# Designs tried in a protein design run: peptides against a protein of PDB entry 3QIS. Part 178

Target 1, 334 residues: chain A of PDB entry 3QIS
Amino acid sequence: PSLELSRREFVFENVKFRQLQKEKFQISNNGQVPCHFSFIPKLNDSQYCKPWLRAEPFEGYLEPNETVDISLDVYVSKDSVTILNSGEDKIEDILVLHLDRGKDYFLTISGNYLPSCFGTSLEALCRMKRPIREVPVTKLIDLEEDSFLEKEKSLLQMVPLDEGASERPLQVPKEIWLLVDHLFKYACHQEDLFQTPGMQEELQQIIDCLDTSIPETIPGSNHSVAEALLIFLEALPEPVICYELYQRCLDSAYDPRICRQVISQLPRCHRNVFRYLMAFLRELLKFSEYNSVNANMIATLFTSLLLRPPPNLMARQTPSDRQRAIQFLLGFLL

## One batch from the design tools (peptide; made by RFdiffusion4, then SolubleMPNN)

Design b2_p19_4_s3 (from b2_p19_4, 10 letters changed)
Fold by OpenDDE base, seed 4:
Structure b2_p19_4_s3 (fold): chain B 334 residues (1-334), chain A 19 residues (1-19)
Amino acid sequence: as target 1 above (334 residues)
Amino acid sequence: SASEFLKKFMEEMRKEIYG
């Protein structure tokens, strides 16, 4: 069997967080026998492609003289955004299109990624007074490394290093401040806030706005701004409540005093973000008659974002663990 | 109050971002 491919080289320019890009090509069976094709892993890989790439279809049968269109979809989710922001991964891959009892065909994927404040650590963002797209990629790597070291020192209650002549970090990321300031000003009376989804186009505009500027006003509806906050929190490489404190939060869920002690152990930026969000959400709950927001809804929604199980425990979360996590957060909303 | 804290905090941050 043999295939003809219309294209073998694909370039994805200016790849952004949550923005789908598609490139299409055709494969044709120029043989006289039916053939089965599949994308296969390379010798050292578990998957046929990187997490941000997908082929559709990834396998199939071709009759003689049949042609099929294959879509190569590039989509940077929350699962890939952090490693792309740091430059640990890149928009580069090689796909192996295998023909059963035939040849392997290699497809080259290349391109560039545009960094986002989404998927960047709270620590790095607190040091970033300018939009992320104004920061050289080399400096982003340094900021992430430095931020990790400061987080560890803060968790260990080590004496703050002598803040050398480095600019004092923000108390919270400007991006979180911008989102919450907007919601506080304009969305406290918004009916169905956090219940109505945002518009995808508006979400992209908000993300691009936060990545490229410090706006006076965030574009889009209150629903889109609210969803952008949720997306931001979901995309954090380390949740607002650090993974190291997850179990202690569950264990303390019914003791409000212990819950507050656990939160006091958070790194400074995480603790500030948590307190800021809780203060905002408490304010929002005062307007429940207008915005239809209640404590149980908010606790249920934000618990999954703020208090995520560590990666090693994600598959083991019980309904009891989820209820404890919700109860933990409720103690800060009521 | 939580509201007073929030307003004060937001105003402090506004100065840090735009100042």
Scores: peptide ipSAE 0.627, ipTM 0.962, DockQ to the pose 0.933
Fold by OpenDDE base, seed 1:
Structure b2_p19_4_s3 (fold): chain B 334 residues (1-334), chain A 19 residues (1-19)
Amino acid sequence: as target 1 above (334 residues)
Amino acid sequence: SASEFLKKFMEEMRKEIYG
């Protein structure tokens, strides 16, 4: 069996968080026998491609002289955004198109990723007074390393960083401030806030806006701005409530005093973000007659974002754990 | 109040971002 490929090199320029890019090529059975094709893992790989890439179809049969179009889809989700922001991964891959009882065909995928404030740590973002797209990639790596060290120092209650030489970090990321400032100004009376989905096009505009500028006003509907806040929180590599405190939050869920003590142990930026969000959400709940938002809905929605189980426990989360997590958050909304 | 805290905090952050 043999195949002819219309193209073998693919370049995905300016790949962005949540923006789908597609490149297509054709494969043709130029042989005299039916053939089965599949994308196969390389040696030591578990998957035929990186998590941000897919082929569609990834397998199939071709009769003699049959042609099929294959789409290579690049999509950076919350699961890939952090590793791409840090430069740990890149928009580069090699796909192996295997022909049963035939040869392998290699496809080269290349491109560039544009960093996003989505999927960047709270600590790093607090140090970024400028949009992330203005920050050199080399400096992003340094900021993440410095952020890790600050988090450790904060958790250990070690000596306050000598305030003297480095620019004082923001109390919260400017991106969270921008989103919440918009919602506070314009969305408190928005009917079905956090219940109606945003528009995908507007979400992309909001992401691009936050990555490239410090606007006076965020573009898009209140629903899109609200959803962008949810996406931002979901994409955080470390949730607003750090994984280290997850179990303590569950254990304290029915003791509001202990809950506040647990939150006080968060790193400064995480604690500030948590308090800021809770203050905003409590303000939003005062307008329940207009926005149809209630504490149970908000607690349920935000708990999954703010209080995520550690990756090792995610598969074992019980309904009781979820209820305790919700109850923990309710104690800050009521 | 929580509302006063929120407003004050937002104004402090506005100055830190745009100031």
Scores: peptide ipSAE 0.626, ipTM 0.962, DockQ to the pose 0.923
Fold by OpenDDE base, seed 2:
Structure b2_p19_4_s3 (fold): chain B 334 residues (1-334), chain A 19 residues (1-19)
Amino acid sequence: as target 1 above (334 residues)
Amino acid sequence: SASEFLKKFMEEMRKEIYG
């Protein structure tokens, strides 16, 4: 069996968070026998491609002289955004197109990724006074490393960092401030806020706006701005409530005094973001007659974003754990 | 009030972001 491929090299320029890109090519059976094709893992790989790449179809049959179009889809989700922002991963891969009882064909994937404030740590973002696209990639790496060290020092209650040499960090990321300031000004009376999905085009405009500028106003509908806040919180590498405090939040869920003590132990930036979000959401709840937002809906929605189980416990989360997590947040909303 | 705290905090951050 043999195939002819219309193309073997693919370049994905300016790959962005949540923006789908597609490149297509044709495969043709130029042999005399039917062929089964499949994309196969390389030696030591578990998957035929990196998590941000997909082939469609990834397998199939071709009769003699038959042709099929294959789409190579690049999509950076919350699961790949952090490693691409740090430069730990890149828009580079090699695909192996295998023929049953035939040859292997190699496809080269290349391109560039544009960093996003989405999937960047709260600590790093508090140090970024400029849009992330204005920050040199080398400085982004340094900011993430420094941010890890600051988090660890904050958790260990170590001596205050010598405030002397680095610019004072923001109390919260400017990106969170921009989103919440917009929602506070324009969305308190928005019917079905956080219940109606945003528009995909508007979400991309909001992401691009936050990555490239410090606007006076966020573009798009109130629904798109609200969803962008949810996407931002979901994409955080470390949730607003750090993984280290997850179990303590569940254990304290029915004691409002202990809940406040647990939150007081968060790193400064995480604690500030949590308090800021809770203050905003409590303000939003005053307008429930207009926006149809209630405490149970908000607690249910934000619990999955703010109070995520550690990766090692995700598969073990019980309905009781979920209810305790919701109850924990309710104690800050009521 | 929570509203007064929120407004004050947002105004402090506005100055930190825009100058």
Scores: peptide ipSAE 0.633, ipTM 0.963, DockQ to the pose 0.902
Fold by OpenDDE base, seed 5:
Structure b2_p19_4_s3 (fold): chain B 334 residues (1-334), chain A 19 residues (1-19)
Amino acid sequence: as target 1 above (334 residues)
Amino acid sequence: SASEFLKKFMEEMRKEIYG
């Protein structure tokens, strides 16, 4: 069997978080026999492509003289954004298109990724006084390393030594402040806040705005700004409540005194973000007659974002664990 | 109050971001 491919080299320029890009090509059976094609893993890989790439269809049959269109879809989700922001991964891959009883065809995928504040650690963002797109990639790496060291020092209860002329970090990321400041000013009376989805175009504009500028006002509807806050919290590599404290939060869920002690043990930036969000949400609950927001809805929504199970426990989360996690958060909203 | 704390914190952060 043999194939003719219309293209073998693909370039995805300016790949961004949550922005789908598509490239198409054709494969044709120029042989005399039917053939089965499939994308196959390389020798050391478990998957035929990186998590941010997909081929559609990824397998199929072609009769003699048949042609099929294949779409290569590039989409950076929360699962790939962190490793692309750090430069640990890149928009580069090689796809192997295999023919049964035939030869392999290699496709080259290349491009560039534009970093996002979405999927960046709270520690790194507290050190970024400028938009992430203004920060050199080399400095992003240094900020992530320094942020890791600060987290470790905080967990060890080591007082930060008065290290030299490093700029004082922000108390919370400017991106969280911008989102919450907007919602506090304009959305407290918004009907169905956090219940109505945002517009996808507006969400992309909000992400691009936060990545490239420090605006006076965030573009889009209150629903889009509210959903952008949820997406931001979901995309954090380390949740607002660190994985190390997850079990202690569940164990303390019915003791409000112990819950407050657990939160006091969070790294400074995480603790500040948690307190800031809880203060905002408590203020929002005062307007429940207007915005239809209640404590149970908010606790249920934000628990999955703020108090995520560690990756090793995700598959084992019981309904009891979920209820304890919700109860833990309710103790800060009531 | 919790509302006063929130407003004060937001104003402190505004100065840190735009100042």
Scores: peptide ipSAE 0.633, ipTM 0.962, DockQ to the pose 0.919

Design b2_p19_4_s4 (from b2_p19_4, 11 letters changed)
Fold by OpenDDE base, seed 3:
Structure b2_p19_4_s4 (fold): chain B 334 residues (1-334), chain A 19 residues (1-19)
Amino acid sequence: as target 1 above (334 residues)
Amino acid sequence: DASQYLREFREQLRKEIYG
């Protein structure tokens, strides 16, 4: 069997978080026999492509002189955003299109990723006084390393060395401040806040706005701004409540005094974000007659975002653990 | 009060971001 490919090199320029890009090509059976094609893993890979890439279809049959369109879809989810922001991964891959009893055809995938404040650590964002797109990639790496060291120092209760040249970190990321400040000003009376989904186009505009500017106002509906806050919290590489404190939060869920002590042990930026969010959500709950928001709904929604199981525990959170996690958060909302 | 904390914190961060 033999194939003709219309293209073998693909360039995905300006790849962004949650923005789907598609490139199409054709494969034609120029042989005299039917052929089966499939994308196959390389020798050392478990998958035929990186997590941010997909081929559709990834396999199929072609009769003689038949032609099929294949879509290469690039989509950066919450699962790939952090490693792309750090430059640990890149928009580069090689696909192997295999023919049964035939040849391998190599496809080259390349491009560039545009960093996002979504999927960036709270510690790094507190050091970013400018939009992330204004920060050189080399400096992003340094900020991530410094953020890790600051987290460790904070957990160890080490006094930050007054390294005299670093500008004082923000108390919370400007991006969280902008989102919450907008919601506080404009969304407290919004009916069905956090219950109605945002518009996908508005979500992309909000992400682009936060990545590229420090606006006076966030664009889009209150629902889109609210969903953008949820997406931001979900995309954090480490949840607002650090993984190290997860079990202690569950164990303390029914003791409000111990819960407050656990939160006091969070790194400064995480603790500030937690307190700021809880203060906002408590304010939002005062307007429940207008916004239809209640403490149980908010606790259920935000618990999955703020208090995630550590990745190494990969065991499905038990219903009991989930209920304890919700109860922990309820103690800060009531 | 949470409302006071929000007002004070918003104003502090506003100065840190735009000042």
Scores: peptide ipSAE 0.518, ipTM 0.948, DockQ to the pose 0.877
Fold by OpenDDE base, seed 4:
Structure b2_p19_4_s4 (fold): chain B 334 residues (1-334), chain A 19 residues (1-19)
Amino acid sequence: as target 1 above (334 residues)
Amino acid sequence: DASQYLREFREQLRKEIYG
């Protein structure tokens, strides 16, 4: 069997978080026999492509002289955003289109990624006084490395070495401040806040706004700004409550005193973000008559974002663990 | 008070971001 491919090189320019891009090509069976095609993993790979890439269809049959359109879709989710922000991964891949009893055809994927404050660590963002798109990519790597070291020192209760002449970090990321400050000013009376979804176009505008500027006002509806906060918290490489404290939060869930002690052991930026969010959510709950928001709804929603199981425990989370996690957060809302 | 903390913290961060 043999195929003719209309294109073998694909370039995805200005790839952004949560923005789908598509490139299409055709494959034609120019042989005399039916053929089965599939995208196959390279040597030592488990998948035929990187997590931010997909082919549709990824397999199929072609009769002689049949042609099929294949879509190559690039989409950066929360699962790929962090490694692309750090430059550990890039918009580059090689796809292997295999024919059963035939040849392999290689497709080259290339492009560029535009960094986002979404999927960047809280520690790194506290060191960024300017929008992330103004920060050189080389400096983003340094900021993440420095952030990891500061987190480890905080968890180990190591005395901070003399903070040399490094600029004092923000107490919380400016992006979180902007989102929460907007919601505090304009959304406390918003009916169905955090229950009504935002508009996808407005969400993209909010992300682009936070990545490129320090606005006086965030664009979009209160629902879109609220959902952008949820997306931001979900996209964090490490949740606001660090993975190392997850089990201790569950174990303390019914003791409000121990819960507060566990939170006090968070790294400074994580602890500040947690306290700031809890203060905002408590204020929001005072307006429950207007916004229809209650503590159980908020606890259920934010628990999955703030208190995520470590990756090694995700598959083992019991209904009891989920209830303990919700109870832990409720102790900070009531 | 959580409301007082929120007001004070917002104003402090406003100065850190725009100051």
Scores: peptide ipSAE 0.508, ipTM 0.945, DockQ to the pose 0.931
Fold by OpenDDE base, seed 2:
Structure b2_p19_4_s4 (fold): chain B 334 residues (1-334), chain A 19 residues (1-19)
Amino acid sequence: as target 1 above (334 residues)
Amino acid sequence: DASQYLREFREQLRKEIYG
């Protein structure tokens, strides 16, 4: 069996968080026998491609002289955004198109990724006074490393060394401030806030706006701005409540005094974001007659975002654990 | 009061971001 490929080199320019890109090519059976094709893993890989890439179809049959279109889809989700922002991963891959009892055909994937404030740590964003697209990639790496060290010092209650002329970090990321301030000003009376989905085009505009500028006003509907806040919180490499405190939050869920003590142990930026979000959500709940938002809905929604189980415990989360996590947040909303 | 906290915090952060 043999195949002819219309193209073997693919370039995905300006790849962004949550923006789907597609490139297509054709494969033709130029042999005299039916053939089965499939994308296969390389020797050291478990998957035929990186998590941000997909082939469609990834396998199939071709009769003699048959042609099929294959789509290569690039999509950066929350699962790939952090490693792409840091430059740990890149928009580069090699696909192996295998022909059963035939040859291997290699496809080269290349491109560039544009960093996002989505999937960046709260600590790094508090040090980032300019839009992320204005920050050199080398400085982003340094900011993540420094932010990790400062988080660890804060958790260990180590006295911050008098870092000399270092600019004071923001109390919360400017992106969180912008999103929450917009919602506070314009969305308190919005019916079905956090229940109605935003528009995908508006979400992309909001993401691009936050990555490239410090706007006076966020573009899009209140629903799109609200969903952008949810996406931001979901994409955080570490949730607003650090993984180290997850179990303590569950254990304290029915004691409001212990709950407040647990929150007081968060790193400064995480604690400030938590307090700011809880203050906003409590304000939003005063307008429940207009926005149809209640404490149980908000607690249920934000629990999955703010109080995520550590990766090693995700598969073991019980309904009881989820209810305790909801109860923990309810103690800050009521 | 959460409303007062939000007002004060908004103005403080506005100065930190735009100042």
Scores: peptide ipSAE 0.518, ipTM 0.947, DockQ to the pose 0.868
Fold by OpenDDE base, seed 1:
Structure b2_p19_4_s4 (fold): chain B 334 residues (1-334), chain A 19 residues (1-19)
Amino acid sequence: as target 1 above (334 residues)
Amino acid sequence: DASQYLREFREQLRKEIYG
């Protein structure tokens, strides 16, 4: 069997978080026999492609002289955004198109990723006084490393604030402030807030706006701004409540005093974000007659975002653990 | 009060972001 490929090199320029890009190519059976094709893993890989890449179809049959279009879809989800923001991963891959009883065909994927404040750590964002797209990638790496060190110092209660660092970190990321400030100003009376989905185009505009500017007003509907906040919280590499405190939150879920003590042990930026969000959500709940928002709905929604189980425990989360997690958050909403 | 905290914190952050 033999295939002809219309293209073997693909460049995905300016890849962004949650923005789908597609490149298409054709494969043709230029042989005289039917053939089966499939994308196969490289020798050391478990998957035929990186998590941000997909081929469709990834397998199929071709009759003699048949042609099929294959779409290469690049989509950076929450699962890939952090490693791309840090430059740990890149928009580069090699696909192996295997032909049964035939040869392998190699496809080269390349491109560039544009960093996002989505999927960036709270610690790093607190050090970013400018939009992330204005920050050199090399400096993003340094900011993540410094953020790790600051988190460790904070957890160890080693408080010397090094008085000598000329620029104090923000108390919370500007992006969180912008999103919450917008919602506070404009969305407290919004019917079905956090229940109605935003528009995908508006979400992309909000993401791009936060990545590139410090706007006075976030574009889009209140629903889109609300969903952007949820997406932001979901995309955090570490949740607002650090993984290290997860079990202690569950254990304290029915003791509001212990819950507050656990939150006090969060890194400064995480603690500030948590307190800010809880203050906003409590304010939002005062307008429940207008926005149809209740404490149980908010607690259920935000618990999955703010109090995520560590990756090693995700598969083992019991219904009891979920209920405790919700109860923990309820103690800050009521 | 959560409302007071929210107001104070918003204004403090506004100064940190735009100041």
Scores: peptide ipSAE 0.518, ipTM 0.947, DockQ to the pose 0.919

